Peptides against a protein of PDB entry 7Q4I. Designs and how they scored, part 16

Target 1, 281 residues: chain A of PDB entry 7Q4I
Amino acid sequence: HENSTIAERLYSEVRVLCWIMTNPSNHQKKARHVKRTWGKRCNKLIFMSSAKDDELDAVALPVGEGRNNLWGKTKEAYKYIYEHHINDADWFLKADDDTYTIVENMRYMLYPYSPETPVYFGCKFKPYVKQGYMSGGAGYVLSREAVRRFVVEALPNPKLCKSDNSGAEDVEIGKCLQNVNVLAGDSRDSNGRGRFFPFVPEHHLIPSHTDKKFWYWQYIFYKTDEGLDCCSDNAISFHYVSPNQMYVLDYLIYHLRPYGIINTPDALPNKLAVGELMPEI

## One batch from the design tools (peptide; made by RFdiffusion4, then SolubleMPNN)

Design b1_p9_4_s4 (from b1_p9_4, 5 letters changed)
Fold by OpenDDE base, seed 4:
Structure b1_p9_4_s4 (fold): chain B 281 residues (1-281), chain A 9 residues (1-9)
Amino acid sequence: as target 1 above (281 residues)
Amino acid sequence: ERPPFFPPK
C-alpha cells in the first residue's frame, strides 16, 4: 500500500507534456520502452519522429533524420506543440528515447514556478551561452511561456534564432531562449545537488569514474561532486539509459522497497509570482 | 549536441 495523494495533486497542478526525440529506427527499439515506463507518468506523451506511428503516438515532423538534424527536429517539435498542445500542459519536457525521467520529482521542482514565467530547467552548461544552456541529453523542460516565446518570438527572427537546421540543438535552443529573455533556471535542490543528469546514475554516483579533465567538469555551470552527494534524492533525469535499464529503474524506484522504511515528503515550497525564480544556491 | 559518453573500461 502507498499514499500517492501529493503526487496526484502535483499531477493535476503541474501538468507536463513530454516529447521524446526519436526516429523510425528507434520506435520499437527504444521509444516504446519509454512509453511503457516513465513516459506513462507524463500528462501527455508525444514521440517526435520523421514517421508517423499510431501505436507509439509518434508524429512525423517535416525533418530529416540524423544527428545533424536534431536542431531542425527540435524547432519543428516545439512548433507542433505550440500549434496543437500548448494548452494541454503547463510544462514541456524534451527528452531523448534513452533518457529516463522521474516525472514526480520534476513536478516537485516545478511546483513553485508559474508556467507563465519565461524559464526552463535542465542540466545547465556554461559554454557558448552567457546564462548557460541545458544539456540536450539530460532533457530540459520549458514553461508554457518559454515555449510561446521560443516559437512566436525567437523562431521567426533569424537574428534571435538560427534558421539553419545545423548545430548543436541544445546550444542553439539555449541561444534562442536567451535572446527572448527566457531564463535558464537552477535545477539544483536545496542542498545544491543536481537533478538533471546527462549520464547514467553509475557515472555520477561512482567517484573517480572519469578524470577531472573530462569535458563534463568543464561544461557544468554549477560545481558538483561525484558520489552520493552528486545527485538529489529527488533527481529527475538520467541519460544513456538502455531499454532494459528503464525497466530496472522503474522497478527500483516505484516497486522495490526496503521493508519497514517509510519516507515522508518534504513540505511544498510557497508558490512564486510570475517572473520570480527561486534564489540560486 | 548529444554529449559524448565514455563508458568505464
Scores: peptide ipSAE 0.024, ipTM 0.700, DockQ to the pose 0.314
Fold by OpenDDE base, seed 3:
Structure b1_p9_4_s4 (fold): chain B 281 residues (1-281), chain A 9 residues (1-9)
Amino acid sequence: as target 1 above (281 residues)
Amino acid sequence: ERPPFFPPK
């Protein structure tokens, strides 16, 4: 038997609403597998689509489909969340239908922060936005206050937030959030290891998988290493995870155990005041 | 947007 007492406590104290970016063609192919794996560990799980699907719990947003409409879908998704679900959670995660998330590790990272702190976390990239922005593929999580500021203060103002639905959604939300003083947090662990990853584990764990000229190394905000030291022991997300790989990850993370090895979790950090951040490494 | 495996244009 497992002792999940701490995880259950965090489930109650660090409530996470996960919204999944999807489309009607991927409801069965991808989204349902999120629901059957890591998505079940969210406090609330919503699939944001252009068509309603009661079996999936998908919402039909008033947007078109295609890559050029992702920003529009993101705006409508957060508007929907703010209108219907802002009090259902403390933190609001955006993920793709091929993103895998270890929600318990995210709750651990978020635990010290107040949801009334205007902050968001993810895989921070340095271009285009002064404070950085969070990679769309790796997934990013907004505090309740960040969602409020985004929807109430940023979206209605074309000077603060792009009114058109075109553009890179992660860059555009990053610009909007910066313009309303939502802080781009540092999601790295105490050892300086990343937690949100825009690729599959294999691509991060295997050294020299990519050339140093690969765009990722120019985009990453914080200096990071390859190999086993690339990734936190409490990593949160990976991208480009196939449906089959989601089940593999679920098995490896939650079921497979080396006999005789018992993990003892570290003590929870002290909670921060509203507006306070953990020191950067 | 989703970071591609190839550099964005």
Scores: peptide ipSAE 0.025, ipTM 0.724, DockQ to the pose 0.228
Fold by OpenDDE base, seed 2:
Structure b1_p9_4_s4 (fold): chain B 281 residues (1-281), chain A 9 residues (1-9)
Amino acid sequence: as target 1 above (281 residues)
Amino acid sequence: ERPPFFPPK
């Protein structure tokens, strides 16, 4: 009984390639559940690993495993995407194998932007990078031009991009992107609510009475609140989502409905010119 | 990647 006409339009007009950061030990434990849930809604879904898995559609990148290799894996992943898939999509999402993404909401956010605009979106953190960087766990999405600049302009230049494979991958890509003038966009909705989240919904929705000394409050680029107003009605991602919770979220978001309540989507905004951003909130 | 006190995966 659902009308998905607008979502189908956005699926064709705002093409998203999702690449999932994973490893061989997580192919069955985590990655396959991404493939069976939200990953199905990407225009293209690729799992970036150190071992090939034809059942999963996993690519074996020439990298080691472990947290100290995540930056190396990110570089190789985007090199692979640029070489093989740069024209398969307009936008390129990095997510972890425990990130859940509502791809339709991401397409809605991205719709007005040109993929030739050098921009990327996610949960913006303020340390280490002047313009900010996007949280790795929450997932971040690069425009096609951002990918081009990253791979072609940044990666080959040690002055612009860290050549070794060590370091925090999200910070390092943030530095590289800033150095090639890829803009760290604002992913908040018109009410100033976030769309990309580095924790599970419960963490954001439930006031925790936690101390403001918690690192998250010091890292967030934009002021945010806990509770019902924490999150956009069009939220895009959550992190630390267990495999079971992915299926729960899929059910809640796409199947469970309160009878008699019909949502009417807002009109699509006007498209922006190349290089143009949405106005500040 | 993971700021201080960020839970491990």
Scores: peptide ipSAE 0.027, ipTM 0.727, DockQ to the pose 0.311; fails the geometry check
Fold by OpenDDE base, seed 5:
Structure b1_p9_4_s4 (fold): chain B 281 residues (1-281), chain A 9 residues (1-9)
Amino acid sequence: as target 1 above (281 residues)
Amino acid sequence: ERPPFFPPK
């Protein structure tokens, strides 16, 4: 009774490899629940860890554990992807083991873009990197060409990419990508609403008396408001989502329906040429 | 993993 024809088309035409940042202590506690919920909607799903887990499909990267090793793990993850999986997908999503992603909405956003365009998307922050960088927790997605440039051109050059493993992983990859002319794209919808979010839906949807001195308001690249207008109807990601909340979100998004309401999808936009971006909004 | 997203001190 459900028509998923367009979603199935996009699943085939906009292939997404999702890699999940995790560690051995979180394989059962968090990562498993990603695999059982939104991760099953990726074309390829890989968990990047320091220990192998065949049940989870976790890869043991040659890195230590801890927050100070996240940049090192990110570099090794993309090296692994480039060596083994660069042709298995068109787009390559990084997410945390407490990030929830609506993959169909991401495919919709990515549809017009060529994977040979050096571009990446996410929740764009303005500090430290001139063109901006994408928030690590909200998840960010690289085109195939962006992955190639990162691994082949940026990583081997200490002048372009930080060689040590310290630092904020999202800032560091943002610097590296800028240095090889990978563009920080605009992920907002046609109404100017964001799609990638570094917090849970409640934090964005509910206007709080949060002081504008809160770091997030100083970091966000595009001006945004809290409340119902915070988020696209086609939002892609949220962060700090507990394992139980992942199942709740799966139910709410994919199972619960208001009787008598039928959503008609907008027409797909025209495809862009290599190097072309959507008009700025 | 949960990276720190707060600005560096």
Scores: peptide ipSAE 0.023, ipTM 0.717, DockQ to the pose 0.144

Design b1_p9_5_s1 (from b1_p9_5, 5 letters changed)
Fold by OpenDDE base, seed 2:
Structure b1_p9_5_s1 (fold): chain B 281 residues (1-281), chain A 9 residues (1-9)
Amino acid sequence: as target 1 above (281 residues)
Amino acid sequence: SPTDKPDWS
């Protein structure tokens, strides 16, 4: 029998609201499969769309569809969360409808941090924003205080946050968060391995002869390796995961076990004070 | 996803 006592503790102590970026055309094709796989492990799961769907638990935000409206949808999603759900969780994850997330590993990373610390985590990129910003596709998670600062302090001020709905949503939220002193955290494990990934596991795990001019190598904030050392044993997210692959990942991660191998989790780190970050590696 | 970046390949 599996012992999930620590995971159950973290489920209660590190509450995560997951909101999924989707659209009406993807409710059945993609979003439904998030709900049937990793999304069921969130404390609360909401699908942010332009049309309501009671079966999916989708919210109709007052925005248009398409890539040019993603920033607008992100702003409205966090406004909706702040108005209706700010006390329902401690941490607030944005993910795409083709992002797969191991929520238990995210809770483990977040455990030492106070939700009142203005911080957010994800796959950190270095361009455009001085402290960096988090990749939209890999998913990013804001503390409760980060959401408050974003919605209450940043969004109402055009000098701090872009007022129109165009632009790269991950860059724009990164600019807004920096302007209200929300810290771009380091999501790497104690060995310096990443936890949030903007591509499928195969692309990160398999050493590739990628050209040095490939955008990812110029964007990544921290030095990263290819192959098995690319990824934490406690990796959190992968992007471009098809609906079928979500069920495969669910089976591999939560059901398939090599007989006779017992995993013992590391001890939890000490809790940090409000405003304190983990030491740099 | 609408937020897709360029492919890894």
Scores: peptide ipSAE 0.034, ipTM 0.741, DockQ to the pose 0.213
Fold by OpenDDE base, seed 5:
Structure b1_p9_5_s1 (fold): chain B 281 residues (1-281), chain A 9 residues (1-9)
Amino acid sequence: as target 1 above (281 residues)
Amino acid sequence: SPTDKPDWS
């Protein structure tokens, strides 16, 4: 009795490859639960690791493990995608093994954009990068052209992209992308509400959870609110989601329904030309 | 997660 016609259309027209940042110690503990929940709604799902796992579909990248190698792993992940999968999708999502993503909402946001537009989306932070950068934990999505520019133009040039593997991976990719004119997009909905979130829903929904001195309020690029107005009704991602909470979220989002309430989706916007962005709110 | 930032606390 569920009508998913529009979602099926977007699954076909807005193809998303999801790559998950993980490590061998988390294959069973975390990554497997991504595969069994929201990851199954990606057009292609790949786990980027240091060890191969055929059951998980994990790739062994030529990198070491540890937080100090995350930037190196990100570079190798996108090199791998460009070499093997650049034509398998239109958009390329990075997520952590404790990120939860509503892929249908991401397709809705991305629908008007051309994948040949050099743009990427996520939770935009303002420090270190002039145009901003996307939070690593919230996940970020690159257009096909953005991936091409990153791998072909930025990575080979140490003046454009950091050659060593140290540093904050989200800041470093943000610097590289800016240097090749990939635009940091605005992922907010038409009401100005965010879609990508670097924490669990509870932390964003409950007002006054932190004081104004909390780092997040100094980092967020766009003015944001707490409470019910914190988050879009079409929110895309949350971070620090435990394996058990992934199954809870799957139930709440895809199964639990209030009887007698039927949501009618808004009409799809017109498609943009190559290089065109939606106006900022 | 691999890319942990300071938590909300």
Scores: peptide ipSAE 0.034, ipTM 0.742, DockQ to the pose 0.221; fails the geometry check
Fold by OpenDDE base, seed 1:
Structure b1_p9_5_s1 (fold): chain B 281 residues (1-281), chain A 9 residues (1-9)
Amino acid sequence: as target 1 above (281 residues)
Amino acid sequence: SPTDKPDWS
């Protein structure tokens, strides 16, 4: 007896293709649990691997396995998407097989933006790329135009995009996207709280969980706090989520309710013109 | 605690 009218509207108007970075050894251990939990809320769900799996809907990309091949896999994944699926969605999310995503919250963030705007969102880091880049683990979402520019304009040009398959995939795609004028968007809510997170909720919610010298505090593009103010009420993603925790999160977010408390959603913002971004905060 | 660090190159 849940009212999901707005969520259903956004499902149709803000179409999201989710592609999951995985490998054959994790098809059963991790990827399958994504499919059984948050992945079912994507408009299209594809697992990008080095081996085909018809039960999982995994695609065998022409890449090797290992951390040194993640950039190569990302390039091939987006090439595959552009060739086969560019019109199947408006937005294209990359996530790992241990990333958990609240897709409805992502649709809410994306709603005002045109998919023809060259923009992408995620947890923005400041090093290496002038405008910043999005954390690979937290997941990042490209507009349809961003995918087009990446595949058609950036990838074929070694001066714009690294031809080798080595390097940090999130940094490298960030460089490529900047070079074709895809904007690194601000995914924070109206209160300045983040929505994409490169760690589990516990690591963000608990004050002083990490030392002040921990690399994350030097990498984060926007100033952020720990504790209750760490995270948006409409947070989108968390990383390093175990398969078991995916089911726990699914239960807590979509099933468990405190009796007598009803959440009323904010009104949808006005849609932006092509090329227009939300005001910076 | 988080221990993973993004690599560059």
Scores: peptide ipSAE 0.035, ipTM 0.730, DockQ to the pose 0.361
Fold by OpenDDE base, seed 3:
Structure b1_p9_5_s1 (fold): chain B 281 residues (1-281), chain A 9 residues (1-9)
Amino acid sequence: as target 1 above (281 residues)
Amino acid sequence: SPTDKPDWS
């Protein structure tokens, strides 16, 4: 038996809609494995595609396929969410069909924040956007107010948000969100450890895996460590996770336990007022 | 995306 009382409470109080960026060629290859693993822990799970798939619960957005259309797909995805699902959740996660997410850890991070606070979280990068932007691959989560501002205030204004569907999806949404005063939050834990990761766990956990000049170290907004100290005990996401690895991670995180070790969760923090952020580390 | 790069290896 496992005591999930706190997790169940957070499931109710911190409602998360997860939308998955996918395409028709990946419905069976990748997306269905998200649905069968971590995606089932979202309050609502939607696959954003160019073709409808009733088995997957995929939505056909009015966009083309290809990397040059990812920004267009993101815009249409959030428009769709705002029109149909804005009250179905408090927080709205974008993830790729090869992103793995520990939704309970995300709820824990989000718990103190008001959904009416214009904020979003993810793996923050420093280039191109003054306040930073969130890595597309690591996934990023918008508050309900952030979605409203993005769709209602930013998207209709070409001066605030790029009208073309081309460009770097994560950078472009970052620019748009900044232009409507949606804050790029700090997703690090109380020890300053990251929670959203743009690579697989192995790449983050192994010290000196890359040269110091590797682009990631130039892009990361906050100073980070390598090795076991790289990552929060409450890490939220990893990218480039294969379908097989998703099942492995599900087993390791939710099933495999060392006998005789019992984890006691930390107390929940106090809730913040609307517009208030956690103190900087 | 400029950050949608292959895994570091």
Scores: peptide ipSAE 0.037, ipTM 0.756, DockQ to the pose 0.215

Design b1_p9_5_s2 (from b1_p9_5, 5 letters changed)
Fold by OpenDDE base, seed 2:
Structure b1_p9_5_s2 (fold): chain B 281 residues (1-281), chain A 9 residues (1-9)
Amino acid sequence: as target 1 above (281 residues)
Amino acid sequence: SPTDKPDFS
C-alpha cells in the first residue's frame, strides 16, 4: 500500500502539459513507450510530429523532418500549444521521445513558483547564451508566462528570435527566451544536486576517470560531481533512455521497494510571489 | 534521436 495524497495534490495544483518531440518513424518505436510509461503522469500529453497519429495523439506540425528542422518544430509546437492549450496547464515541458521524466519530482520543484513568473527550468548549459540555456535532450519546462512571452513577444520579432528553422533548437529557444526576459532557473535541490540530466542514470551515477575536457564538463552551468551525489533524490529527467529502459525505470521508481524502508517527504516550501525565485544556494 | 548530443564516454 502507498499513500499518494501529496502527489495527487500537486497533480491538481501544478498542472503539466508534456509535449514530446518525435517523428513518424519513431511513433511506434519510441513515442508509444513514452505514452505507456512516464507520459501517462502528465496532466496532458501531446506528441509533436510531422504526421498525425490518432493512436498516439500525435499532431502534424507544418515542418519537415531532420536535425535542421528541430528548431522549426519547437517553434510550431509552442505556437500550437499557445493557440490550443495555454490554459490546460501551468507548466509546459518539452522532452524527446528518448527522455524519461519523473513528473512528480518536477511538480515538487515547480510548486513554489507562480506560472505567471517568466521562468524556465532544465539542465542548464553555459555556452552561447549569457544566462545559460537548457539542454534539449534533458527536457526543459516553461511557465505559462514564459510560453506567452515566447510565442507572442519573441517569435514574431526576428531581432529577438531566429526566423529560420535551422540551428540547435535548445540554444535558439534559450536565446529567444533571454531576449524576452524569461529567466533561466536553477533546477538544483537544496543540496546543490541536479535534477535534469542529459544522459542515462548510469553515465551520471558511475564514477569514472572521465576526461575533464569532455564537452559536457565544459557545457554544464553549475559544478557537478559523478557518483551517488551526482543526482538529487528528487531527480526529474534522464536522456538517451531506450524504450526498454523506460519500463525498467517505471518499475524501479514506482513499484520496486526495499522492505522496511519508509520515505517521508519533505514539507512543501512557501509559495513565491509572481516574479520571485528561490534563493540561491 | 535527432536532438542527441555526443555520448557520455
Scores: peptide ipSAE 0.033, ipTM 0.727, DockQ to the pose 0.211
Fold by OpenDDE base, seed 1:
Structure b1_p9_5_s2 (fold): chain B 281 residues (1-281), chain A 9 residues (1-9)
Amino acid sequence: as target 1 above (281 residues)
Amino acid sequence: SPTDKPDFS
């Protein structure tokens, strides 16, 4: 048996609503595997789609499908959350139906922050948005105040937020959030290692997997390394995770143990005041 | 995922 007392405490104190970006063709292929693996560790789990699915708990948003409608779906998803679920959680995670998330590690990162602080976290990219924006594939998490500002202040104003449904979803929400003074947080650990990842672990862990001309190296906001030093021991998310790999990761992270090795968690940091961020690394 | 960027490889 394991001692999960601190994880249970954080489950209660750092409430996370996870919404999953999906479509009707992926309900059975991908989304249900999120529900059967890491999604069960969210305080609330909702699948945002264009068709209702009672078995999946999928919501039919008034949007079309395809990459050209992803921004529209994100806007409608957060409108739906604000209308129906804004008090059901403190933090609101967007993930894809092929994103894997270690929710306990996210709660650990978020613990010191007030949900009334206008902040969001993810894998920060530097182009297009001055403060940066968070990678759509790696998933990103908004505070309750960030959701409020996005839905109430940004979305109704076409000068602050794009009214059309076209465009890169992650860039557009990043622009909107910046325009309402939602801060793009630093999700790196105390060693400067990332926690949100836009690719599978293999792509980050293997040195020289790509050359330095690969777009990722031009997009990443913070200087990062490849190999074993790429990733925090408390990493939060990975993208392009197949349904089969979700079960593998679930087994490796939560079940498989090297006999005789016990991990002791670090002490929780002090809580921050509203509007306060952790010191820059 | 429909939000996928180019593959890392």
Scores: peptide ipSAE 0.035, ipTM 0.745, DockQ to the pose 0.215
Fold by OpenDDE base, seed 5:
Structure b1_p9_5_s2 (fold): chain B 281 residues (1-281), chain A 9 residues (1-9)
Amino acid sequence: as target 1 above (281 residues)
Amino acid sequence: SPTDKPDFS
């Protein structure tokens, strides 16, 4: 009794490859639950690890484990994608094994953009990178052209991209992408509300008396509010989502319905030309 | 997660 015609259209026209940052100790504890929930709505789902797991579809990248190797893993993940999967999708999402993503909402945001436009989206932070960079935990999505530029133009050049594997992976990829003129896009909706979130919904929705000195308020690129207006009705991602909460979110978003309320989707916007971005809000 | 940041609190 659902009409998913528009969602099915976007599934075909806005193809998304999702790669999940994980490690062997989290294959069963976390990654498996991504595969059983939101990950099944990606056009292609790959788990990037240091050990192969055929049941999970995990790839063993030539990297060590630990937080000090995340940048190395990100570089190898995108090299692997470029070599094997660059034509399997239009957009390439990085997420953690405790990130939850509403893929339909991401396709809606991405629909007007050409995958040949050098752009990427996520929760934009302002430090370290002039144009900003996307929070690693909230997940970030690169266009096909952005992946090409990262792998072919940035990675081989130590002047453009950090050669060692240390550092904050989200900052480092942000630096590399800026150096090859990949644009840090604005992921906010038409009302100026965010779509990618580096924390659980509760932390964003519930007004807290947190000090304005809290790092998040200093890091956010765009001014944002707490409470109900914190988040788009078409929000895309949340971070620090436990395995159990992934199933709860799947139920709440895709099964639970308030009887007698029918949401009519907005019309799709016009497609943009290659290199064109949506107007700033 | 692999890319943990400080808590919102």
Scores: peptide ipSAE 0.033, ipTM 0.734, DockQ to the pose 0.210
Fold by OpenDDE base, seed 3:
Structure b1_p9_5_s2 (fold): chain B 281 residues (1-281), chain A 9 residues (1-9)
Amino acid sequence: as target 1 above (281 residues)
Amino acid sequence: SPTDKPDFS
């Protein structure tokens, strides 16, 4: 019933390795549900943990558990990827074990970009890092060149990248990437709507009575609206998605269809040269 | 992360 020719083409041309931040206590509770839902649409899926799990395909990184070790785990995860998997994909997504990702929409966003361009995408926040940084929870995706620069140029230099394992992992990687001239890209669609979201769909789609002093409004790099216009039709990620909600989202996005409505995809944009970005909106 | 907040509340 479906024509997936374009999606299949992008699957082959825009290869994505997804690594999932998890821990041994969440292998069964959360991570396996990522594997059974959106994670199966990645070209390569790896769970980064402190313990090996052959059923999950989890890697035991040489790090401790807890929030104080998230930055350490991120560094070790990308070191592992660079050593073992740098040629297995063009783009490298970090997500949490409660992040839901529509991988096809990410491939669509990434299609025009060269993986040799030092760039990364996500939900951009403005504090702490001049060019901004990407929210850890919403997930962020690095080009192959960005991974190379991070692992080879930034990590070995304490002046460019924090050597200890403490700190907010998303801020710290943002600092490191900026210091090696990896660009913080604009992930918004052509209408200026966001694609990566640090909360569940409900929190973005429903206008909240939250005051404008709420931290999120102070952190967002690009001005955004609430309600139906909050989010791209080609949204990529949401955070704090429970295991049950992952299956709901999988059903709603990939199975449930309104009868008589046929979706026609937009034409693919022209590919950019190495180092070139899409025009800002 | 300081930016990992569960909701808008």
Scores: peptide ipSAE 0.035, ipTM 0.746, DockQ to the pose 0.219

